# Peptides against a protein of PDB entry 7BDX, part 190

Target 1, 212 residues: chain A of PDB entry 7BDX
Amino acid sequence: EMGAAACTLLWGVSSSEEVVKAILGGDKALKFFSITGQTMESFVKSLDGDVQELDSDESQFVFALAGIVTNVAAIACGREFLVNSSRVLLDTILQLLGDLKPGQCTKLKVLMLMSLYNVSINLKGLKYISESPGFIPLLWWLLSDPDAEVCLHVLRLVQSVVLEPEVFSKSASEFRSSLPLQRILAMSKSRNPRLQTAAQELLEDLRTLEHN

## One batch from the design tools (peptide; made by RFdiffusion4, then SolubleMPNN)

Design b2_p20_5_s4 (from b2_p20_5, 9 letters changed)
Fold by OpenDDE base, seed 5:
Structure b2_p20_5_s4 (fold): chain B 212 residues (1-212), chain C 212 residues (1-212), chain A 20 residues (1-20)
Amino acid sequence: as target 1 above (212 residues)
Amino acid sequence: as target 1 above (212 residues)
Amino acid sequence: APMPEPLLGEKRLGAKLGKK
């Protein structure tokens, strides 16, 4: 309980850029993010067969950790730090997103996807995650999720790849051959306006890339 | 481990006034400080007979909690919050300081004493803690500690009582009858210059009160 | 070439997500 409460407060205050700088400026940042990855991995591995008590202290703790990572990645120096010094954490997040079933741990998936999206704002970060083994299949796996928020954040991450020619060119063949176009088209007709817009924008970006 | 790491980071960033305001401005502050007291109490109760692994994750976690309380009490709005909304935590800190043996959990004692000293900067806080049952005997019990830092922070807290006539007048009879004058005189000859100065200042303050 | 739309801004997970 206390760990979850402390971590939740840290998550809340990490919304400040100065707090992120303070976290990273300390000598404990490397260790913290190393343990974060291990803790998130341990949690996901424990979920096998158990009814997800989403409101458990453990779940709240892991959500707070993922939230902290997201807030760190929302800052320029935080992105640089993650990509340079915490690559194992990024690899772990990618792995966990692959290990989770559709509809499983929806909130955690959303937070992890938000963190990856924020990392993708840095070209070096986008290069790193997009060059990870199985990245494109992972995106399509995640896009099979029934949750609209999961799908929304996947589409945003896909857009980050598509909008960067230097990254997209490396994966363009695999991307085009595996693109779940029908799924994205279905999302463009979603009753969720945010999902609808994100799918429509991505379809427009993809059309622009076919004409070039 | 992860809880201790997160809490340690929260402690570090809580040195910022804006972070303290952010902690207190959230709806989770009350719960956090409630659980903090319980956690500190549970830790102290677990110490019976065990070799204090001072470097344990549990110890580090509790030190970070005590550090957060201290940093919150260092801010005017934090003192007001603690005195108005977290009195149980203050009562717990006082109780724990009484339960710990001389030389036991020295670092934790110092942090707890620092928190009480910071609370004492608020007249309402000083009134509250000084009116707690057994407060004066507790000060003398703590002053028997072999650790110079513990004694230093006790002397500073005693000075806060002595320098406030409205508080001192209520306890003056008990204070004068139980004052460990020889112990304070011995501390005024300490090789620790900070302890020496604090003891000397307190002796000067006490002399001034006898002449009035 | 259409100007690359600025990548949708840094999502800071502000305290608002904890208020549910």
Scores: peptide ipSAE 0.021, ipTM 0.776, DockQ to the pose 0.067
Fold by OpenDDE base, seed 4:
Structure b2_p20_5_s4 (fold): chain B 212 residues (1-212), chain C 212 residues (1-212), chain A 20 residues (1-20)
Amino acid sequence: as target 1 above (212 residues)
Amino acid sequence: as target 1 above (212 residues)
Amino acid sequence: APMPEPLLGEKRLGAKLGKK
């Protein structure tokens, strides 16, 4: 209970850029983000058996941690910190997104995807994520999720790659061959307007890049 | 480990007034401070037997909580919140200060005393603390501590009472009769310059108020 | 209790990186 409460407060205040700078300016940031990854991993590993109540203190705690990572990654210095000093956490997030089944732990997936998207705003972060082993297979796996919000954030992450010629040019053939284009096309017909728009825009971007 | 790390980060960033306002402006503040008191109480109750290593994650966690309370109380809106909405926490701090033996858990005592001192800057907080049952006996108990930093913060809290005529006038006779004046006089001869000065100033203030 | 809203950056072609 107390850990979840404290971590949730930290998440709330981490929405401030100044707070993110304060977190990162301390000597404790490295340790904090290292333990964050371990904590998230431990939580995901615990899910294989018991239906952990989504409203458990543990779930709230892990969601708050993922929220903090997301908020840190929303800031330029936070992105730089994560990609330079906390790569293991990024690797953990990618791994956990792969370990979670479609429909499993949707809220956590959304937060982790938001964090990766925020990291991808930095070219170095984008390179690191997109060059990660199994990244494109992971996108395929995640786009199989029944949840519209999960899929939305996956599409946004894909778009972040597609919008960077330096990154996309290296993997364009693999992206085109390995992306579930039919699934993205199905999403462009979604009743969810956000998902629909994101899928349409991505398909347009991909088509534009086929002609170049 | 993770709870202590998160709480320690929250403590660090709570040094900002804007962060304190953000903590208090949320719907979670009441619950957080309620659980904070319970957590501190549980920790103190655990000390009766096993020499909990001062460097334990639990100790660090509780110190961070006390630090957060202190930082919140450093701000006007934080003091107002604590005295209006978290009185049970203040009562808990007073109780725990009474439950702890001289020389026991010095760091926690210092943080708790700092929080009470900060609360005492508000006249309503000062009234609430100073009118608490057993407050003057508690001061006597705390002034018996061998630690100079504990004693310093006790003296500062006493001074906060003495400097407010509206508060001191009601209890002046009890203060004069129940304060360990000989102990305060001994502190005025301390080799610790901060303790020496605080004890001297308090003795001067008390003498000035005897003539009025 | 309502969860805090996570911050999401925006990457747009030709647009300044903006905080929402």
Scores: peptide ipSAE 0.043, ipTM 0.795, DockQ to the pose 0.145
Fold by OpenDDE base, seed 3:
Structure b2_p20_5_s4 (fold): chain B 212 residues (1-212), chain C 212 residues (1-212), chain A 20 residues (1-20)
Amino acid sequence: as target 1 above (212 residues)
Amino acid sequence: as target 1 above (212 residues)
Amino acid sequence: APMPEPLLGEKRLGAKLGKK
């Protein structure tokens, strides 16, 4: 209980750029984010056995950790830190997104995807993520999620790749062949307006890049 | 491990007034400080049985909690919050200071005493602390501590009472009779210059108040 | 109790690739 409460407060205050700078300016940051990855991994591995109640202290704690990573990645210096000093955490997030089944741990997936999106604002981060082994298969897997919010954040991450010519040009053929275009097209007809718009925009971006 | 790391980061960032305001501005503050008191109490109760290594994750976690309370109390709005909304935590800190033996958990005692001193900057806080049952006996007990830093912070807390006529006038006779003046006099001869000065100043303050 | 709101950064929309 107390750990989850403390971590939740840390998540809340991490919405401040000054707090993120304070976290990163300390000698504790490297260790903290290392243990964060391990903790998230341990949690996800425990899910296959026990019906961990989504409202458990463990779940809340892991959500708070994912929230902290997201908020750190929202800030330029935080992105730089993650990409330069905490790549293992990024690898872990990518792995965990692959390990989770469609519909499983939706809230955690959303936070992890948001963190990856934020990291992708940094060109170096975008390169790191998009060049990760199995990245495109991972996108395919994630786009099979029944949750509209998960799919929305996947589409945003894909768009982040597509909008960067230096990254997209290297894998354009693989992206075109390995994106579930029919599923994205179905999402462009979603009743969820955010998902609909994101899917529509991505399809437009992809079409524009086919003609160039 | 992860809980202690998260709480330690929260402690570090709580040195900022803006972070304290952010902590207190959330709906989580009341619950957090309630659980904080319980956690500190549980830790102190566990010490009589197990040689908990001072470097344990539990110890680090509790130190971080005490540090957070101290940092919250360092700020005017934090003092107001503690005195108005978290009196149980203050009661717990006072109780724990009584439960701990001389020389036991020195670092924790120092942090708790620092938090009480910070609370005592608020007149309402000073009144609350000084009017707590057993407060003067507690000071006697704490001034028996072999640790100079513990004694220093006790002397500072006593001075905070003495410097407030509205509080001191109510208990002046009890303070004069129930303070270990000989021990304070011994501290005024300490090789620790901070302790020496604090004891000297307090003795001067007490003498000045005898003549008025 | 509500979870804190995560921050989403905005990728600078690169200059829209000018339609060739």
Scores: peptide ipSAE 0.078, ipTM 0.793, DockQ to the pose 0.152
Fold by OpenDDE base, seed 2:
Structure b2_p20_5_s4 (fold): chain B 212 residues (1-212), chain C 212 residues (1-212), chain A 20 residues (1-20)
Amino acid sequence: as target 1 above (212 residues)
Amino acid sequence: as target 1 above (212 residues)
Amino acid sequence: APMPEPLLGEKRLGAKLGKK
């Protein structure tokens, strides 16, 4: 209980750039992000049997951890830190996104995807994520999710790749062949306006890059 | 482990006034400080048998909690919050200071005493603490501690009472009769310069107030 | 209590993908 409350407060205050700098400027940052990944992994592994209530202290704790990572990644120095010093955490997030079934832990998926998207703002982070083994199969898996917010954040991450010619050109053929284009087309007809727009824009971007 | 790390980071960032305001401006502040007291109490109750290593995750967690309270109390709005909305926490800190044996959990005692001292900067906080049942016997108990830092922070808290005529005048006779004056006199001869000075100043303040 | 809102960064579309 108290751990989740403390971690949630830390997440809340991590919306400040100065707080992110304070977190990262400490000698504890490396250890903190190391155990963050381990804690998130342990939580996901614990789900294989128990329908952990979405409102459990453990769930709240893990959400706060993922929120902290997201907020750190929202800041330039935080992205640099994650990409340079906490790559194992990025690998863990990618792994956990693969380990979770469609519809499972949707809120955690969204937070993890938001963190990856924020990291992808850094070109080095984008390269690291997009060059990760199984990244494109992972996108297929995640785009099969029934949740519109999961799919939205996957589309945003894909767009972050597509909008970077130096990254996309290396994998353009694989992306075109291995993205669920029919699923993205179905999303472009969604009643969810955010999902609809994101899917339309991505399809337009992909078409534009096919003609170039 | 992770809870202690997160709480320790929260403690570190709580040195900022803006972070304290952010903590207190949230709807979670009341709950957080409520469970803080409970967690600290549970920890102290767990000590009756096991020499918990000073470096345990539980110890680190409780130190961070006490540190957060101290940092909140260092800020005017934080003192106001504690005195108005978290009196149970202040009562808990006073209780725990009484429950701990001399030499037991010295670091925690220091942090708790620092928090009480910071609260005592607010006249309403000083009145609340000094008017607590058993406050003067508690000071006697704490001044029996073999640790110089414990004794120093007790002397500072006593001085905070003595320097406030409206508070001290009500209990001056009880303070004079129930303070371990011989122990304070012994502290004024300490090799620890901070303890020596604090004890000398307090003895001077007490003498000055006897002649008025 | 509502969870804190995570910050979303915005990738600045570099102007070089000319919608020409």
Scores: peptide ipSAE 0.064, ipTM 0.793, DockQ to the pose 0.147

Design b2_p20_6_s1 (from b2_p20_6, 12 letters changed)
Fold by OpenDDE base, seed 3:
Structure b2_p20_6_s1 (fold): chain B 212 residues (1-212), chain C 212 residues (1-212), chain A 20 residues (1-20)
Amino acid sequence: as target 1 above (212 residues)
Amino acid sequence: as target 1 above (212 residues)
Amino acid sequence: SEMDELFEKQLEEQEKAAAE
């Protein structure tokens, strides 16, 4: 209980840039984010057997950790820190997104996807994430999720890749060969307006790249 | 491990007034500080038997909690919150300071004493603390500690009482009858300059009150 | 829940960041 409460407060206050700077300005940041990855990994591994109650202290704790990472990644110095000093955490997030089944831990997936999107604002971060082994298959795996919010954040991450020529050119062949076009087209007809818009924009961006 | 790390970060960032405001601005503050008191109490109760390693995750966690309370109490709105909405936590701190033996958990005692001192900056807080049952005996119990830093913070708290006529007048008889004058005089001769100064100032304040 | 409120806030913050 207390650990989850403390972590939840840390998540809430980490929405401030000054708090992110304070977190990163200490010698404790490296240790914290290292243990964060390990904790998240341990939680996801525990899901294979026991029905962890979604509202368990452990789930709340991990959810708050993912929120903290997202808020840190929203800030320029936080992105720099993650890309330079916490690559293991980024690798862990990518791994966990692959390990989670469609429809499993939807909110956690959304936060992890948000964190990756925020990291992708930094060209170094985008390069690092996109060059990760199995990144493109992972995107399509995640896009198979029945949850509209998961799919939305996947589409945003895909868009970040597509909009960066240096990144997209490296993966363009694999991207084009595996593109779940029918799935994206279906999303462009979604009743969810955010998902609909994101899918339409991505389709427009992809069409523009085919003509160039 | 992770809980202690998260709480330690929250402690570190809580030195900022903006972070304290952010903690208190949420509906979560009441729950957090309620559980804080319970957690600290549980820890101190565990000390009666097992040699909790001083560097245990649990000890670090509780130490960080006491640090958070201290930082919250350092801010005007934080003092107001503690005095108005977290009196149970203040009662718990007073209780734990009584339960801890001389020389036991010195650093934790110091943080708890700092928190009480910070609360004492608010007249409502000083009134509340000083009107607590057994407060004066508790001060003398704490002043028996062999640690100079514990004794220093006790003397500061005593000074806060002595400097407030409305508070001191209510307890003046008990205070005078139980005053460990020889102990305070010994502290005024301490090799620790901070303790020496605090004891000298308190002796001067007490002498001034005898002439009025 | 407390976590849901923070999640909704995070969604709102993320929408702003994606629009910039």
Scores: peptide ipSAE 0.254, ipTM 0.835, DockQ to the pose 0.301
Fold by OpenDDE base, seed 4:
Structure b2_p20_6_s1 (fold): chain B 212 residues (1-212), chain C 212 residues (1-212), chain A 20 residues (1-20)
Amino acid sequence: as target 1 above (212 residues)
Amino acid sequence: as target 1 above (212 residues)
Amino acid sequence: SEMDELFEKQLEEQEKAAAE
């Protein structure tokens, strides 16, 4: 209870750049983000056995932690911190996104994907994430999710990779050979306008790269 | 662990007025401070049986909660919120200060006393605290503490009462009859310069009131 | 819920970040 409430308040205030700077300016940030990764991992591992209700205090706590990471990653200094000092957390987020089944913990997956997208704004972060083992298969696994919001944030992360030639060139062969084109085409016809737009833009970006 | 870390970060960032406004501007603040009181009470009640090490995660968590309350009370809108919407928390803090033995949980007592002092800057808060049952006996109980920092913050809270004629007049008879003058005189000769000064100032304020 | 409101705010902030 109290931990989830405190963490949720910290999430809410972390939308401010000044709060992110205050979180990171202390010696506590490293320990906090280290334990964050462990806590998120422990929670996701517990889901295979106990259907912890998505409304549980523990689920709310982990959700708030993912929100804090997302807000930190939204700020330039936060991205720098995560990429330089909290890479294990990025690895953990990638792992957890793979461990979660389609339709499982949808909101948590969205926040984790948002955090990775925010990190991807930094070229160093994008390089680190994209060079992670199984990253391309993970993207396609996540695009199999029935949730439009999950798929939207996956498409945005894919777009971040595609728009960076230095990153895309390293994975271009695997990317082209495994691209779930029919799935992305189906998303480009979605009734969800955000998903539709993101899928169309990605298809346009990919077409531009095929002609170059 | 993680709850204590998150709460400690929230404590650190709550030193900002903007963060206090953000904490209070949400619908979550009432619930948070309600659970805060319960959590602090549960912790202090547990101390009679289990010597929870002062360095335990639970003790750190409660310490951070007390720090958040103190930082909220340091800001005008935070004082207003506590006095108008979280009076139960003030009652809880007063209760816990009475339940703790001399020399027990010194740092927590200091934070709780600081929070009450900060609330006492608001005349409405000072009235509420000073009209609490057993408030004057509680002050003298706390002045029996062997810790100079506890005693310092008690003296400051006593000074807040003495400096407000509208408050002091209601308790003046009880205050004068029970005043541990020898204890305060001993503190005015302390080697701790902050304690010495606070005791001297209080003695001067009391002398001024005896001549009026 | 409170978590839903924070989530919606996070979605809005993320959309702004994706548009920049």
Scores: peptide ipSAE 0.268, ipTM 0.837, DockQ to the pose 0.327; fails the geometry check
Fold by OpenDDE base, seed 1:
Structure b2_p20_6_s1 (fold): chain B 212 residues (1-212), chain C 212 residues (1-212), chain A 20 residues (1-20)
Amino acid sequence: as target 1 above (212 residues)
Amino acid sequence: as target 1 above (212 residues)
Amino acid sequence: SEMDELFEKQLEEQEKAAAE
């Protein structure tokens, strides 16, 4: 209980740039983000057994951890820190997104995807994430999720890759050969306006890339 | 481990007034400070048995909690919050200071005493603390501690009471009858310059009150 | 829930960041 409450408060205050700078300016940040990855991994591995109630202290704790990572990644110095000093955490997030089943831990998936998107704003971060083994198959796996919010954040991450020619050129062959075009077309007709817009924009970007 | 790391980061960032305002501006503050008191109490009650290593994750966690309370109490809105909405936590801190043996958990005692001193800057807080049952005996119990830093922070809290005529007048009879004058005189000769000064100032304040 | 409120706030902040 107390750990979840403390972590939730830390998440809430980490929306401030000055708080993120204060977290990173301390000698404790490396240890914190290292243990964060381990804690998130332990939680996801435990889900194969007991239906841990979504409202458990453990679930809230891990959700708050993912929120902290997202807020850190929203800031330029935070992105630089993650890409330089916490690569294992990024690898863990990518792994956990693959380990989670469709519809499983939807909110956690959304926060993890937000964190990866925020890291992708940094060209070094985008290169690191997109060069991760199995990244393209992972994107398509995640697009199979029934949750519209998960799919939205996957489409945003896909768009970040497509809009960066230096990154896209390395994966273009695999990307084009495995693209779930029918799924993206279905999303462009979604009643969710955010998902609809993101899918339409991505389809326009992809069409532009086919003609070049 | 992870809980202690998160709480330690929250403590570090709580030195900012804006962070304290953000903590208190959320609907989560009441729950957090309620659980804080319970967690601190559980820890202190566990000390009668196992010599929990001073460097245990539990010890670090409770130490960080006391640090957060101290930082909240350092700010005007934080003092107002504690005195209005977290009186049980103040009562718990007073109780735990009585339950801890001389030389036991010295650093925790110091943080708890700092938090009470910070609360005493608010006249409403000083009234609340000083009107707590057994407050004067507690001060003298704490002055028996062999640690100079504990004694320093006790003397500061005593001075806060003595310097407020409206508060001191209510306890003046008990205060004068139980005053450990020889102990305070011994502290005025301490090699610790901070303790020496605090004891000298208190002795001057007390002499002034005897002549009025 | 407490987590839902923080999540909604995070969504709003993320939408702003994605628009910049």
Scores: peptide ipSAE 0.258, ipTM 0.836, DockQ to the pose 0.302
Fold by OpenDDE base, seed 2:
Structure b2_p20_6_s1 (fold): chain B 212 residues (1-212), chain C 212 residues (1-212), chain A 20 residues (1-20)
Amino acid sequence: as target 1 above (212 residues)
Amino acid sequence: as target 1 above (212 residues)
Amino acid sequence: SEMDELFEKQLEEQEKAAAE
């Protein structure tokens, strides 16, 4: 309980740029983010056996950790830290997104996807994530999620890849060959206006790339 | 481990006034400080049986909690919160300071004493603490500590009581009858310059009160 | 829940970041 409460408070205050700078300015940041990855991994691995109640202290703790990573990645110096000093955490997030089944831990997936999107704002971060083994198959696996919010954040991450020529060119062949176009077209007709807009924009971006 | 790491980061960032305001501005503060008291109490109670290593994750966690309380109490709105909404935590700190033996958990005692001193900057806080049952005997118990830093922070807390006429007048009879004058005089001759100064100042303040 | 409120705030912040 107390750990989850402390971590939740840390999540809330980490929305401040000054707090992110304070977190990263200390010698403790490296250890914290290393243990963060391990803790998140342990939690996700535990889900295959014991039905851990989603409202458990452990679930709250992991959720808050994902929120902290997202807030850190929202700041330029935080992105730089993650990409330079916590690559293992990024690898862990990518792994966990692959290990979670469609419809499983939706909110956690959303936060992890938000963190990856925020990292993708940095070209170095986008390169690192997009060059990760199995990244493109992972995007399509995540787009198979029944949850509109998961799909929305996947589409935003896909858009980050498509809008960066230096990144897209490296993966363009695999991307074009595996693109779940029918799924994205279905999302462009969604009743969820955010999902609809994101799918439409991505389709427009893809069309622009085909005509050039 | 992860809980202690998160709490330690929260302690570090809580040195900022803006972070203290953010902690207190949320609905989570009440629950957090309630659980803080319980966690600190559970830790101190566990020390009577198992020799918990001072370097344990649990010790670090409790130490960080005491640091957070101290940082919150350093800010005006934090003092107001503690005195208005977390009195049970103040009661717990007073209790734990009584339960700990001389020389036991010195650093934790120092942080707890610092938190009480910071609360004593607010007249309402000073009134609340000083009117707590057994407060004066507790001060003398704590002054029996072999640690100069514990004794220093006790002397500062005693000085806060002595310098406030409205508080001192209520307890003046008990205070004068139980004052460990020989102990304070011995501290005024300490080789520790901070302890020496604090003891000298307190003796001067007490002399001024006797002549009026 | 309290976690849901923080999540909603995070969603709102993320929407702003995606719109910039």
Scores: peptide ipSAE 0.263, ipTM 0.836, DockQ to the pose 0.299; fails the geometry check

